# Designs tried in a protein design run: peptides against a protein of PDB entry 3B8E. Part 97

Target 1, 230 residues: chain A of PDB entry 3B8E
Amino acid sequence: PFLIFIIANIPLPLGTVTILCIDLGTDMVPAISLAYEQAESDIMKRQPRNPKTDKLVNEQLISMAYGQIGMIQALGGFFTYFVILAENGFLPIHLLGLRVNWDDRWINDVEDSYGQQWTYEQRKIVEFTCHTPFFVTIVVVQWADLVICKTRRNSVFQQGMKNKILIFGLFEETALAAFLSYCPGMGVALRMYPLKPTWWFCAFPYSLLIFVYDEVRKLIIRRRPGGWVE

## One batch from the design tools (peptide; made by RFdiffusion4, then SolubleMPNN)

Design b1_p17_3_s4 (from b1_p17_3, 12 letters changed)
Fold by OpenDDE base, seed 5:
Structure b1_p17_3_s4 (fold): chain B 230 residues (1-230), chain A 17 residues (1-17)
Amino acid sequence: as target 1 above (230 residues)
Amino acid sequence: LELIKELGEKALKFAKE
């Protein structure tokens, strides 16, 4: 998100406070919960790894965790961001290079894609209105990320949802997201304005995409052991 | 930890603006 903000020079899609809430608030309990996940049913049927050649965290795992899944997550957030700004009169093409004028408090006549002028205060309201839905989009995508991380090879349907600590983590991050989104004063304290309930569903296609992608990957690994996707 | 501290300070500053 931050790299696109710098390169495209667009209005800020996600606030620093919101990023900290993700990194420290919503991710910790879910990540710890994975330590209590049951072993995969086939783990003892696998050949022992070669400790000299086979790293526990290989380039394939790094590429998936930080590359592919991270890109889908970012795309989900940016989709929500662009939809909200478009509904307020700012088309995606018009946002390119707009940040300099957008952030200038002395410019009160910034035009949208339809020629409507926006004051600094109005622009900041719509910007902060984007931060909360972007955050919620990340949380909804993280549901899929956490669920797919339960297993390396087996389908989630084979593993099941037996880890009560993981289930608690999903409820905790969702409750935190709801608190930060709707609690009175969050607009002043965190610059997170309340979102319409409909925005919670905006991320669902991306969560489904991640889930389907990982299940297909795991299916390929089960059918073709020793492939580059393992 | 230093990065978290720096980000926290920036976040607090941003929240007050």
Scores: peptide ipSAE 0.000, ipTM 0.253, DockQ to the pose 0.023; fails the geometry check
Fold by OpenDDE base, seed 3:
Structure b1_p17_3_s4 (fold): chain B 230 residues (1-230), chain A 17 residues (1-17)
Amino acid sequence: as target 1 above (230 residues)
Amino acid sequence: LELIKELGEKALKFAKE
């Protein structure tokens, strides 16, 4: 989010403190939980890894994690951001380059896509209104990401949900998201205004999409071992 | 991308109902 804020010169979609809450708060426990996941049922049927040639984290795994899943996560967050701004009169195309005027406290007549003028205070309210839904969108998408990361080849339905630590991680990140979204004073402390409950559901299709995408990918791998999709 | 957008819009619409 911060890179796009710089490159596209758009209003800040997600605060730095909120990003830290994602990286350190919501992601840490779920990531640790994967260390306690049960081995895949077919793990002993695979050839031993060659320690001289095979890396634990290969380029293909990195490409999948950051290039595909990470991109879908970012798109989900930005979609929520653009929807909120569009509902407040700022169409996505109008946001390009707007940051300079948006962040200028002395400009109180920034026009939206419909010619309505916005004061600095009004603009900051809208900006901070985006932070919480963006954050929650990321958390909801991370549910699917965590679940799909349980296995490389087997379906989640084959592996099951036996990892209690993973389940705890899902509840922890959700509870943290709810706390940050609804606790009084978060608007001042974190620049996260209270979330309308409906915004929690905005991310669900993205989570479902990630889940379905990965299940289809794993199905292809099972049917065509050694394919380019691995 | 279009599919993601469409799904998001449908979800948003559903959430607003």
Scores: peptide ipSAE 0.000, ipTM 0.249, DockQ to the pose 0.171
Fold by OpenDDE base, seed 4:
Structure b1_p17_3_s4 (fold): chain B 230 residues (1-230), chain A 17 residues (1-17)
Amino acid sequence: as target 1 above (230 residues)
Amino acid sequence: LELIKELGEKALKFAKE
């Protein structure tokens, strides 16, 4: 998100504090929980990994985690950002290059896509209104990310949800997201303004997309062992 | 705009607490 902010010169879609809440708050417990995941039901039927040739972390795994799933996650966040700004009169094309004037506290007549003028305070309310939904979108997408990471080959339906620590992690990140979104004073302390409950559902299509994508990927791996999709 | 107003009012309310 911050790279797009620099490259496209758009209003900041995700604040630094919100990024820290993701990296340190929501991601830590879920990530640790994966270490306690039960072995796949067929793991003992597979040939042992060759420790000299096969790496635990390889380019394919990095491509899956950061290149595919990470991009879908980022697109989900940006979708929410653009929807909120569009609903407030700022169409996506109008946001390009707008940052300089947007962040200038002395300019109180920044026009939206419809010619409406916005004060600095009004613009900052809209900007900070985007941070909370972006954060919540990331959390909701992370549900799918965490669930698909339970197994490398088996479907989640085959593996099941037996890892109690993983389940706890899902509840923890959700509870943290709810706390940061709805606790009084979070708008002042963290610049995370209150979120309408309906925005929690905006990420669900992306979570579903990730889940379906990974299930299809795993299905292909099961049908064609040693394929490029593995 | 209505969403902004609503969220702004809520934010202001929380800031006063």
Scores: peptide ipSAE 0.000, ipTM 0.172, DockQ to the pose 0.035
Fold by OpenDDE base, seed 2:
Structure b1_p17_3_s4 (fold): chain B 230 residues (1-230), chain A 17 residues (1-17)
Amino acid sequence: as target 1 above (230 residues)
Amino acid sequence: LELIKELGEKALKFAKE
């Protein structure tokens, strides 16, 4: 997200506080919860691996898979960001290079894609309106990410949802997202303006995509042990 | 919403393939 902000010179899609809330609030408990996940039912049935070759391949493929998931998460957040700005008159192409004028408090006539002039205050309201749904989008996508991370090989349908700490993590991150989105004063304190309930659903296609992608990946791994997907 | 729907339909189609 931050790299695209720098390269494309667009208005800030995600504030520093929201990043901290992701890193410390919504990611920490879920990540710890994975340490308490039950071992895969097939772990004892796996053939002995060569610790040099198979570990490196597995670490590389895990890193690639998590990298891909992270990219899909970022795309989900940016999709929400662009939709909100487009609904407010700023088309994605118009946002390119706009940051300098957007962040200048002395420029009160920044034009949108339709020639409407926006004051600094109005622009900041729209920007801060993007922070909350971007954050919530990441949380909703993280539901799928956390669920798929339960296993490396087994389907979630095979492993089930037995980890109470993981379930607690899902509720905690959701409760935190709701608190930050709807608690009075969050707009002033955290620059996270109230979220329309409809924006919670904006991330669902991406969560489903991640879930399906990983289930297909795991299915391929189960059918072709030692393949390039593993 | 149409783009979300299209992405959802593509994802569902991909899941069925």
Scores: peptide ipSAE 0.000, ipTM 0.246, DockQ to the pose 0.060

Design b1_p17_4_s1 (from b1_p17_4, 12 letters changed)
Fold by OpenDDE base, seed 4:
Structure b1_p17_4_s1 (fold): chain B 230 residues (1-230), chain A 17 residues (1-17)
Amino acid sequence: as target 1 above (230 residues)
Amino acid sequence: LEEALKKALEAVKKLLE
Protein backbone atom coordinates (compact mmCIF):
# COMPACT_ATOMS: atom_id res chain seq x y z
CA PRO B 1 0.00 0.00 0.00
CA PHE B 2 2.64 2.55 0.97
CA LEU B 3 4.72 1.84 -2.15
CA ILE B 4 1.76 2.61 -4.41
CA PHE B 5 1.12 5.73 -2.33
CA ILE B 6 4.65 6.92 -3.17
CA ILE B 7 4.85 5.74 -6.80
CA ALA B 8 1.40 6.84 -7.93
CA ASN B 9 1.19 9.85 -5.57
CA ILE B 10 -2.31 8.87 -4.46
CA PRO B 11 -3.98 9.71 -1.14
CA LEU B 12 -2.77 7.41 1.65
CA PRO B 13 -4.73 4.15 1.28
CA LEU B 14 -3.75 2.60 4.62
CA GLY B 15 -2.67 4.53 7.69
CA THR B 16 0.29 3.73 9.91
CA VAL B 17 -2.01 2.87 12.81
CA THR B 18 -3.98 0.39 10.70
CA ILE B 19 -0.73 -1.19 9.51
CA LEU B 20 0.35 -1.61 13.13
CA CYS B 21 -3.03 -3.11 13.99
CA ILE B 22 -2.53 -5.68 11.20
CA ASP B 23 1.09 -6.49 11.99
CA LEU B 24 0.78 -6.62 15.78
CA GLY B 25 -2.92 -7.23 16.30
CA THR B 26 -4.76 -9.32 13.75
CA ASP B 27 -1.81 -11.27 12.29
CA MET B 28 -0.04 -12.31 15.48
CA VAL B 29 -2.36 -14.92 16.99
CA PRO B 30 -3.24 -16.51 13.63
CA ALA B 31 0.44 -16.79 12.72
CA ILE B 32 1.32 -18.39 16.06
CA SER B 33 -1.59 -20.81 15.66
CA LEU B 34 0.08 -22.34 12.59
CA ALA B 35 2.79 -23.72 14.86
CA TYR B 36 0.13 -26.00 16.35
CA GLU B 37 -1.19 -27.26 13.00
CA GLN B 38 -1.42 -31.00 12.54
CA ALA B 39 1.14 -32.45 10.16
CA GLU B 40 -0.04 -33.21 6.65
CA SER B 41 -1.28 -36.78 6.28
CA ASP B 42 1.35 -37.60 3.65
CA ILE B 43 4.33 -35.90 5.34
CA MET B 44 5.88 -39.19 6.46
CA LYS B 45 5.59 -40.55 2.90
CA ARG B 46 7.67 -37.71 1.47
CA GLN B 47 11.43 -37.73 1.37
CA PRO B 48 13.02 -35.43 3.92
CA ARG B 49 14.43 -32.16 2.66
CA ASN B 50 18.17 -31.87 2.33
CA PRO B 51 19.06 -29.68 5.34
CA LYS B 52 22.23 -28.42 3.62
CA THR B 53 20.62 -27.30 0.35
CA ASP B 54 16.92 -26.87 1.06
CA LYS B 55 16.03 -23.79 3.07
CA LEU B 56 12.94 -23.65 5.28
CA VAL B 57 12.18 -20.29 3.66
CA ASN B 58 13.21 -20.31 0.02
CA GLU B 59 12.58 -18.10 -3.00
CA GLN B 60 9.55 -20.20 -3.97
CA LEU B 61 7.94 -19.66 -0.57
CA ILE B 62 8.70 -15.93 -0.72
CA SER B 63 7.24 -15.82 -4.23
CA MET B 64 4.09 -17.56 -2.99
CA ALA B 65 3.73 -15.40 0.12
CA TYR B 66 4.62 -11.98 -1.30
CA GLY B 67 4.45 -12.38 -5.06
CA GLN B 68 1.15 -14.27 -5.30
CA ILE B 69 -1.01 -14.26 -2.16
CA GLY B 70 0.33 -10.91 -0.94
CA MET B 71 -0.43 -9.31 -4.31
CA ILE B 72 -4.00 -10.66 -4.26
CA GLN B 73 -4.42 -9.25 -0.75
CA ALA B 74 -3.06 -5.88 -1.86
CA LEU B 75 -5.41 -5.86 -4.86
CA GLY B 76 -8.32 -6.56 -2.53
CA GLY B 77 -7.38 -3.65 -0.29
CA PHE B 78 -6.87 -1.29 -3.21
CA PHE B 79 -10.16 -2.35 -4.75
CA THR B 80 -11.94 -1.34 -1.54
CA TYR B 81 -9.97 1.92 -1.45
CA PHE B 82 -10.83 2.86 -5.04
CA VAL B 83 -14.51 1.96 -4.58
CA ILE B 84 -14.82 4.18 -1.50
CA LEU B 85 -13.07 7.10 -3.18
CA ALA B 86 -15.15 6.66 -6.33
CA GLU B 87 -18.33 6.70 -4.23
CA ASN B 88 -17.11 10.01 -2.80
CA GLY B 89 -16.47 11.51 -6.24
CA PHE B 90 -12.81 10.62 -6.80
CA LEU B 91 -12.35 8.31 -9.78
CA PRO B 92 -9.14 6.22 -9.83
CA ILE B 93 -7.55 8.17 -12.68
CA HIS B 94 -8.10 11.45 -10.82
CA LEU B 95 -6.23 10.15 -7.77
CA LEU B 96 -2.95 9.84 -9.70
CA GLY B 97 -0.69 12.69 -8.64
CA LEU B 98 -3.34 14.12 -6.29
CA ARG B 99 -1.39 13.41 -3.07
CA VAL B 100 0.53 16.69 -3.04
CA ASN B 101 -2.61 18.81 -3.10
CA TRP B 102 -4.56 16.30 -1.00
CA ASP B 103 -2.12 16.51 1.91
CA ASP B 104 -1.72 20.30 1.71
CA ARG B 105 -3.75 21.76 4.56
CA TRP B 106 -3.71 25.21 2.95
CA ILE B 107 -5.51 24.01 -0.19
CA ASN B 108 -9.22 23.87 0.60
CA ASP B 109 -10.55 23.68 -2.96
CA VAL B 110 -9.27 20.35 -4.28
CA GLU B 111 -11.69 19.27 -6.96
CA ASP B 112 -13.02 15.76 -7.37
CA SER B 113 -13.79 14.09 -10.71
CA TYR B 114 -17.10 15.96 -10.87
CA GLY B 115 -15.83 19.45 -10.01
CA GLN B 116 -16.89 19.38 -6.35
CA GLN B 117 -14.44 21.20 -4.10
CA TRP B 118 -13.18 19.50 -0.95
CA THR B 119 -11.71 21.19 2.10
CA TYR B 120 -8.69 19.71 3.85
CA GLU B 121 -10.85 18.43 6.71
CA GLN B 122 -13.33 16.83 4.32
CA ARG B 123 -10.51 15.14 2.40
CA LYS B 124 -9.01 13.76 5.60
CA ILE B 125 -12.38 12.39 6.69
CA VAL B 126 -12.64 10.54 3.37
CA GLU B 127 -9.04 9.32 3.64
CA PHE B 128 -9.57 8.00 7.16
CA THR B 129 -12.88 6.53 6.05
CA CYS B 130 -10.83 4.41 3.61
CA HIS B 131 -8.42 3.14 6.28
CA THR B 132 -10.92 1.07 8.27
CA PRO B 133 -12.46 -0.73 5.26
CA PHE B 134 -8.96 -1.38 3.89
CA PHE B 135 -8.00 -2.87 7.26
CA VAL B 136 -11.16 -5.00 7.39
CA THR B 137 -10.54 -6.12 3.80
CA ILE B 138 -7.09 -7.34 4.82
CA VAL B 139 -8.57 -9.23 7.80
CA VAL B 140 -11.17 -10.91 5.58
CA VAL B 141 -8.57 -12.02 3.02
CA GLN B 142 -6.37 -13.20 5.90
CA TRP B 143 -9.08 -15.73 6.76
CA ALA B 144 -8.42 -17.43 3.46
CA ASP B 145 -4.67 -16.93 3.75
CA LEU B 146 -4.54 -18.54 7.18
CA VAL B 147 -6.66 -21.48 6.05
CA ILE B 148 -4.53 -22.14 2.95
CA CYS B 149 -1.34 -21.91 5.05
CA LYS B 150 -2.44 -24.98 7.01
CA THR B 151 -0.88 -27.17 4.32
CA ARG B 152 1.75 -26.96 1.60
CA ARG B 153 0.49 -29.80 -0.57
CA ASN B 154 -2.72 -31.35 0.74
CA SER B 155 -6.10 -29.75 0.17
CA VAL B 156 -7.69 -28.00 3.14
CA PHE B 157 -10.52 -30.49 2.72
CA GLN B 158 -8.05 -33.34 3.20
CA GLN B 159 -6.38 -31.67 6.19
CA GLY B 160 -9.60 -30.58 7.87
CA MET B 161 -10.13 -27.87 10.49
CA LYS B 162 -8.89 -29.69 13.59
CA ASN B 163 -6.57 -26.99 14.92
CA LYS B 164 -8.64 -25.34 17.65
CA ILE B 165 -6.01 -22.65 18.19
CA LEU B 166 -6.24 -21.67 14.52
CA ILE B 167 -10.03 -21.52 14.76
CA PHE B 168 -9.67 -19.37 17.86
CA GLY B 169 -7.24 -17.14 15.95
CA LEU B 170 -9.81 -16.59 13.18
CA PHE B 171 -12.40 -15.52 15.74
CA GLU B 172 -9.88 -13.39 17.64
CA GLU B 173 -8.74 -11.43 14.58
CA THR B 174 -12.37 -10.92 13.52
CA ALA B 175 -13.40 -9.77 16.99
CA LEU B 176 -10.42 -7.41 17.15
CA ALA B 177 -11.27 -6.03 13.71
CA ALA B 178 -14.88 -5.46 14.80
CA PHE B 179 -13.73 -3.82 18.04
CA LEU B 180 -11.34 -1.46 16.26
CA SER B 181 -13.97 -0.63 13.63
CA TYR B 182 -17.02 -0.04 15.82
CA CYS B 183 -15.91 0.78 19.36
CA PRO B 184 -16.78 4.38 20.25
CA GLY B 185 -13.79 6.69 20.22
CA MET B 186 -11.71 4.67 17.71
CA GLY B 187 -12.20 7.39 15.11
CA VAL B 188 -10.53 9.88 17.43
CA ALA B 189 -7.98 7.57 19.02
CA LEU B 190 -6.87 5.57 15.96
CA ARG B 191 -8.34 7.57 13.05
CA MET B 192 -10.35 4.45 12.23
CA TYR B 193 -13.77 5.74 11.37
CA PRO B 194 -16.76 3.37 11.53
CA LEU B 195 -17.55 1.45 8.37
CA LYS B 196 -20.82 0.22 6.97
CA PRO B 197 -21.31 -3.49 7.58
CA THR B 198 -21.53 -3.99 3.81
CA TRP B 199 -17.79 -3.27 3.50
CA TRP B 200 -17.04 -6.59 5.18
CA PHE B 201 -18.41 -8.32 2.09
CA CYS B 202 -16.26 -6.30 -0.33
CA ALA B 203 -13.29 -8.60 0.34
CA PHE B 204 -15.19 -11.89 -0.04
CA PRO B 205 -14.48 -12.29 -3.78
CA TYR B 206 -10.77 -11.89 -3.05
CA SER B 207 -10.86 -14.37 -0.17
CA LEU B 208 -12.58 -16.83 -2.49
CA LEU B 209 -10.00 -16.11 -5.19
CA ILE B 210 -7.13 -16.78 -2.76
CA PHE B 211 -8.74 -20.01 -1.61
CA VAL B 212 -9.52 -21.28 -5.12
CA TYR B 213 -6.11 -20.25 -6.42
CA ASP B 214 -4.29 -22.11 -3.67
CA GLU B 215 -6.48 -25.21 -3.93
CA VAL B 216 -5.82 -25.31 -7.68
CA ARG B 217 -2.09 -24.83 -7.03
CA LYS B 218 -2.07 -27.67 -4.51
CA LEU B 219 -4.05 -29.86 -6.91
CA ILE B 220 -1.45 -29.24 -9.62
CA ILE B 221 1.35 -30.08 -7.15
CA ARG B 222 -0.37 -33.36 -6.27
CA ARG B 223 -0.88 -34.29 -9.92
CA ARG B 224 2.54 -33.12 -11.13
CA PRO B 225 5.10 -33.66 -8.39
CA GLY B 226 8.31 -31.69 -8.89
CA GLY B 227 6.68 -29.08 -11.11
CA TRP B 228 7.49 -25.36 -11.09
CA VAL B 229 4.33 -24.69 -9.06
CA GLU B 230 5.79 -26.44 -6.01
CA LEU A 1 10.49 -16.19 -11.83
CA GLU A 2 13.21 -16.07 -9.19
CA GLU A 3 15.21 -13.63 -11.27
CA ALA A 4 12.15 -11.50 -11.87
CA LEU A 5 11.41 -11.49 -8.15
CA LYS A 6 14.99 -10.50 -7.33
CA LYS A 7 14.84 -7.65 -9.83
CA ALA A 8 11.52 -6.52 -8.40
CA LEU A 9 12.88 -6.62 -4.85
CA GLU A 10 15.94 -4.65 -5.90
CA ALA A 11 13.73 -2.08 -7.55
CA VAL A 12 11.65 -1.79 -4.38
CA LYS A 13 14.79 -1.40 -2.27
CA LYS A 14 15.98 1.40 -4.53
CA LEU A 15 12.63 3.14 -4.19
CA LEU A 16 12.81 2.91 -0.41
CA GLU A 17 16.33 4.41 -0.24
Scores: peptide ipSAE 0.000, ipTM 0.244, DockQ to the pose 0.031
Fold by OpenDDE base, seed 2:
Structure b1_p17_4_s1 (fold): chain B 230 residues (1-230), chain A 17 residues (1-17)
Amino acid sequence: as target 1 above (230 residues)
Amino acid sequence: LEEALKKALEAVKKLLE
């Protein structure tokens, strides 16, 4: 998100506070919960990792995490961001290069795609209105991400949902997201303005996409062990 | 609880200013 903010010079899609809430809030308990996941049924049938040649974090894992799943998550967030801004009169093409004028408090006549002029205060309200839905979108796609991280090879349907700590983590991150989104004063304190409940559903197609994509990936791995898809 | 929450939010607000 931040790289696109710099490269495209668009209004800030995700605030620093929301990033901290993800990294220190919603992601911690879910990540810890993975330590309590049951071993895959075939784990003891696999060859032991060679610590000299086989890295714990290899290029394939980095490619999967950042180049594939992370890209889908980012697309989900940006989709929500662009929809909100478009509903407020700012079409995606118009946002390119707009940051300089958007962030200038002395410019109170920034035009939207329809010629409406926006004051600095109005623009910041719209920007902060994007932060919470973007955050919630990330949490919703993280549901799928957490579930797919239960295994490297076996299907989630083969593994099952037996990890009570993971289930607790899913509820915890959702409850925290709801708290940060709807608790009175969060708009003032954290610049996280309350979102319409309908925005929670905006990420669902992307969560489904992540889940289906990873299940297909794991299916390919099971059929072709040692392939590039691992 | 509401008063405690308000104080906590004000403290966070001051940290973010």
Scores: peptide ipSAE 0.000, ipTM 0.258, DockQ to the pose 0.018
Fold by OpenDDE base, seed 3:
Structure b1_p17_4_s1 (fold): chain B 230 residues (1-230), chain A 17 residues (1-17)
Amino acid sequence: as target 1 above (230 residues)
Amino acid sequence: LEEALKKALEAVKKLLE
């Protein structure tokens, strides 16, 4: 989010405090829960990792995590962001390069895509209105990400949902997201304005996409062991 | 915090230029 904010010079899609809430709040318990996941049924058929040559985090894992799943997550968040701004009169193309004028408190006549002028205060309201839905979008896609991370090769349907700590983590991150989105005073404290309940559903297609994508990937790996898709 | 974030943003911008 922040990189695109800089590169494209768009209004800030996700607040820094909100990012910290993701990194330290919503992601922590789910990540820890993976340590309690049951071993895959075929794990004992795999050769032990060579600690001298094989890294725990390899280039392939980084490529998958950041290059594939992370990109889909980012796209989900940005989709929500662009939809909200478009509903408020700012089409995606118009947002390119707009940050400079958007963040200037002395400019009170920034035009939207329809020629409507926006004051600084009005612009900041709509900007902060984007932060909460973007955050919630990330949480919703993280549900899928956590579930797919249960296994490396086996389908989630083969592994099952027996990890109670993981299930607890999913509820915890959702409850935290709801708290941050709806608790009175969060708009002042975190610049997270109240979320319309409909925005929770905006991320569902992306969550499903992540899940389907990874299940297909795992299916290919199972059918073609040692392939480039691993 | 806002000023610190602006400074950080400007620093990142300079790195990307």
Scores: peptide ipSAE 0.000, ipTM 0.236, DockQ to the pose 0.030
Fold by OpenDDE base, seed 5:
Structure b1_p17_4_s1 (fold): chain B 230 residues (1-230), chain A 17 residues (1-17)
Amino acid sequence: as target 1 above (230 residues)
Amino acid sequence: LEEALKKALEAVKKLLE
């Protein structure tokens, strides 16, 4: 989020507080729950890692975590961001380079794509209105990310959803996201304004994409062991 | 947990401002 904010000079898509809510709130319990996951049925058929040649964090893991899955998550968040701003009169092309004037509190006549002027207060309301749906979008795609992390090789359908702690984690992160989004005073305390319930569904295509992508990846690994995708 | 997180985040926010 911040890299695109700096490079494209767009209004801030995700606030620092919302990032902290993800890193310290919604992601912790789900991550811990993976320690209680049942071992895959074929784990004892795999050769031990060579400690001299095989790194715990390898290029394949980095590519999957940050290069592929992380990019799909970011695209989901930015999709929600651009839709909200477009509904408020700011088309994506108009956002390029707008940050400087957007963040200037002394400019009260910033024009949207339709010539409507926006005060500083109005602009900050719409910006903070984007932060909450972006945050919720990340939580929704994290559902898929957590589920795909249950296994390295086997399908999730083979593994099943037997880990009660993981299920609890999914409900906990969702309840926390709802609390932070809709609790009175969050707009003042955290700059997280309430969102329409329909915004929760904006992330579903991306969550499905993550799930399908990883299941296809795992299918390829099962059919062609020793490939670069493993 | 949600209330505790809220208080913690408010404290962090104050430190970052």
Scores: peptide ipSAE 0.000, ipTM 0.289, DockQ to the pose 0.020

Design b1_p17_4_s2 (from b1_p17_4, 13 letters changed)
Fold by OpenDDE base, seed 1:
Structure b1_p17_4_s2 (fold): chain B 230 residues (1-230), chain A 17 residues (1-17)
Amino acid sequence: as target 1 above (230 residues)
Amino acid sequence: LEEAIKLAKEAVELLLK
């Protein structure tokens, strides 16, 4: 999100506080919960890695985590962002290069795609209105990400959802997301304005996409061990 | 709660500077 904010000079899609709420708030319990995950049924049947030649974190894993899953997550967030701004009169093309004028407190006549003028305060309300949905989008996508992280090879359906701490983590991150989205004063404190409940569903296609993508990936790995997808 | 969150936010922002 922040890289595209810099490169495209668009209004900030996700605030620093919301990023911290993701990294330190919503992700902590889920990440810790993975330490309590049951080992894959075949883990003891796998050959041990050679610690001299085989990296624990390889290029394929980095490519999957950042290049594939991370890109899908980013697309989900940006989709929500662009939809909200478009609903408020700012089409995606119009947002390109707009940041400088958008962030200028002295410019109170920034035009949208339809020629409507927006004050600085109005623009910031719209910007902060994007932060909460983007945050929630990430949380919803993280449901799928956490679930797919349970296993490297086995289907989630084979592994099951027996980790009660992971289930608790999913509820905790969702409850925290709801709290941050709907608690009075969050707009002032965290620049997270209340979210329409419908926006929770905007991320669901992307969450499903991640889940399906990883299940297909794992299926390929199971059928073709040692492939480039592993 | 708002003040507590504000203070927490400020503390984090200060830590990140």
Scores: peptide ipSAE 0.000, ipTM 0.252, DockQ to the pose 0.020
Fold by OpenDDE base, seed 3:
Order: sequence, then C-alpha cells, then structure tokens
Structure b1_p17_4_s2 (fold): chain B 230 residues (1-230), chain A 17 residues (1-17)
Amino acid sequence: as target 1 above (230 residues)
Amino acid sequence: LEEAIKLAKEAVELLLK
C-alpha cells in the first residue's frame, strides 16, 4: 500500500498503525497455527529435502506468495479504497498526483471529480474513512490465504478443517478486526473510523478469487506433477 | 516534531511493506 502511495502520489490508503495491527496482530496467530497443521496424505511419498541444496523458502514460493497471492490481496485492498473515494466524489484517475495538494493543510479548496471543493479537514476524514475498510479487506482476504496455505498439493477439501488452532486463528483475527473497527475511540487512537458493515462484504469476491485460484493451481499440480506451476 | 513523526511513520511503513 505505501509503495503505491508514493509512486502514484495518491492519498494514504492504509495508516501506519493499521499496518502494524496487520503484521503484528491479525497475521501472527494464523501463521503460528500452520505449524500445527496435519501433514498432507502424500508427504511421505516425497523425497526428503536436501538441506545443502534446497532452501526452505525458494524462488517459486516467493513468486507464489508475493507475486500472485500478495498481488491479489493488494488489489482487493485498493479496490475497496478506490470504491470509497469514488463514493465521496474522487474517481481513481483524479487521485493520481493528488497527494501533494491533499496533504497540504493550507489548501482548503481541493476539487473532486465533480468540481466540489474539499477542506483539509474534510479530506482527512475521507482518508481515515478508507483505513478501516482497507484493513478489514486484508483480513477477509487473509482468511482465504490461511486456508489455502494448509496444503501445497492436496485440495483443502481433501485435507479438511481439522486444525483447531487454525480455526481459532481465523476467529482471533476476525475478532481483532471487529474490535479495531467498532470500539469507541479507535478513530482518535488509531485514525480508524467506524466501518459500515457492508464494507466487510466488499472483500468477499477477492477472498473467493484467491481460494478458487489456489484450488485450480493445486489441481493442475496434481494432474501434471513436475510442471512449471509447482 | 509533527513532520518528524510523519517521516518516521512513513519509514516504518516502508519497512513493513
């Protein structure tokens, strides 16, 4: 999110404190839960990793995690961001390069896509209104990410949802997201303004997309072992 | 001080993302 904020010079889509809540709050328990996942049914049919040549984190894993799934996650967050700003009169094309004027407290007549003038205070309210739904979008997409990470090759439907710690992690991150979104004072403390419940559903298509994408990927791997998709 | 805090926050964001 911050890279796009710099490169595109758009209003800040996700606040620093919100990012910390993702990295240290919502992601930690789910990630730990994967250590308790049951082994895939075919794991003993695979050759042991050669510790001298095979890295735990290889280029293929990085490409999948950051280049594919991470990109879809980012797109989900930015989609929510652009929808909110568009509903407030700022079309995506108008946001390009707007940051300089947006963040200037002395400019109180920044025009939206419809020629309406926005004061500095009004602009900051809209900006902070984006932070919470962006955060929640990431959490909802992380549900799918966590579930698909249960296995490398087998379908989630083959593996099942037997890991109670993983299930707890999903509830924990959701409860934390709800707390940060709706607890009184979060707007002042975290610059996370209250979220309309409808924004929780904005991320669902992206969560589904990640899930379907990975299930299709795993299906291809099962049908074509040793292919480039692995 | 406000600008310094802003810059520090931006730096943290760059490290985290």
Scores: peptide ipSAE 0.000, ipTM 0.235, DockQ to the pose 0.027
Fold by OpenDDE base, seed 4:
Structure b1_p17_4_s2 (fold): chain B 230 residues (1-230), chain A 17 residues (1-17)
Amino acid sequence: as target 1 above (230 residues)
Amino acid sequence: LEEAIKLAKEAVELLLK
């Protein structure tokens, strides 16, 4: 999010506070829960990796985590961001280069795509209105990400949902997201303005996409061992 | 949580400066 904010000079899509809530709040317990996941059913049938040549974290794993799944997550967040801004009169093309004027508190006549003028205060309300749905979008796609991270090769349907700590983590991150989104005073405290419940569903297509993509990837790995997808 | 929120706010204010 922040890289696109710099490169495209768009209004800030995700605030620092919301980033901290993701990194320190919603991601920690789910990530820890993966340490308690049951071994894949076929893991003991595989030859051990060469500990001298095969890294635990290699370029392929980084490419999968950040280059593929992370990119889909980012696209989900940005989709929500662009939809909210479009509903408020700012089309995606108009947002390019707008940051400088958007963040200037002395400019109170920033025009939207329809010629409506926005004061600094109004613009900041809209910006902060984007932060909460972006955050919630990330949480919803993290459901899929957490579930797919249960295994490297086996389907989630083969592995099953036996890790009670992981299930608890999914409920915890969701409850935390709901608390941060709807608790009175969070708009003032965190600049996370309340969102319509419908925004929770905005991420569902992306969550499904992540899940389907990973299941297809794992299916290919199972059918073609040693392929480039591994 | 309140301390974490306070620290987060301070960090944001520092980044915006």
Scores: peptide ipSAE 0.006, ipTM 0.268, DockQ to the pose 0.022
Fold by OpenDDE base, seed 2:
Structure b1_p17_4_s2 (fold): chain B 230 residues (1-230), chain A 17 residues (1-17)
Amino acid sequence: as target 1 above (230 residues)
Amino acid sequence: LEEAIKLAKEAVELLLK
């Protein structure tokens, strides 16, 4: 998100406070919960890891986490961001290069895609209106990410949802997201303005995409052991 | 807290100018 903000010079899609809430709030308990996941049914049937050649975190795992799943998560967040701005009169193409004028307090006549002029205060309201839905979008895609991280090879349907701590983590991150989104004063305290409940559903296609993608990946790994899809 | 958040935002805005 931040790289696109710098490269495209668009209005800030995700605030620093929302990033901290993700890193320290919504991600912490779910990440810890993975330590309590049951071993895959076939784990003891696999060859032992060679400590000299097989890294715990290999380039392929990094590529999957940051290059594939992370990209889908970012696309989900940006989709929500662009939809909100488009509903407020700012089409995606109009946002390119707009940051300089957007963030200037002395410019009170920034035009949207329809020629409507926006004051600095109005622009900041719509910007902060994007932060909460972007945050919630990340939480919703993280549901799928957490579930797919339960196993490396077995399907989630084969592994099942037996980890009570992981289930608790999913409820905790969702409850925290709801609290930060709807608690009175969060707009002032955290610049997280309340979102319409409908925005929770904007990320669902992306969560489904992540889940389907990983299940297909794992299916390929099971059918072709030692392939590039590992 | 509001002032701290405001200051943090201003600092980020300054770093991004």
Scores: peptide ipSAE 0.000, ipTM 0.229, DockQ to the pose 0.025

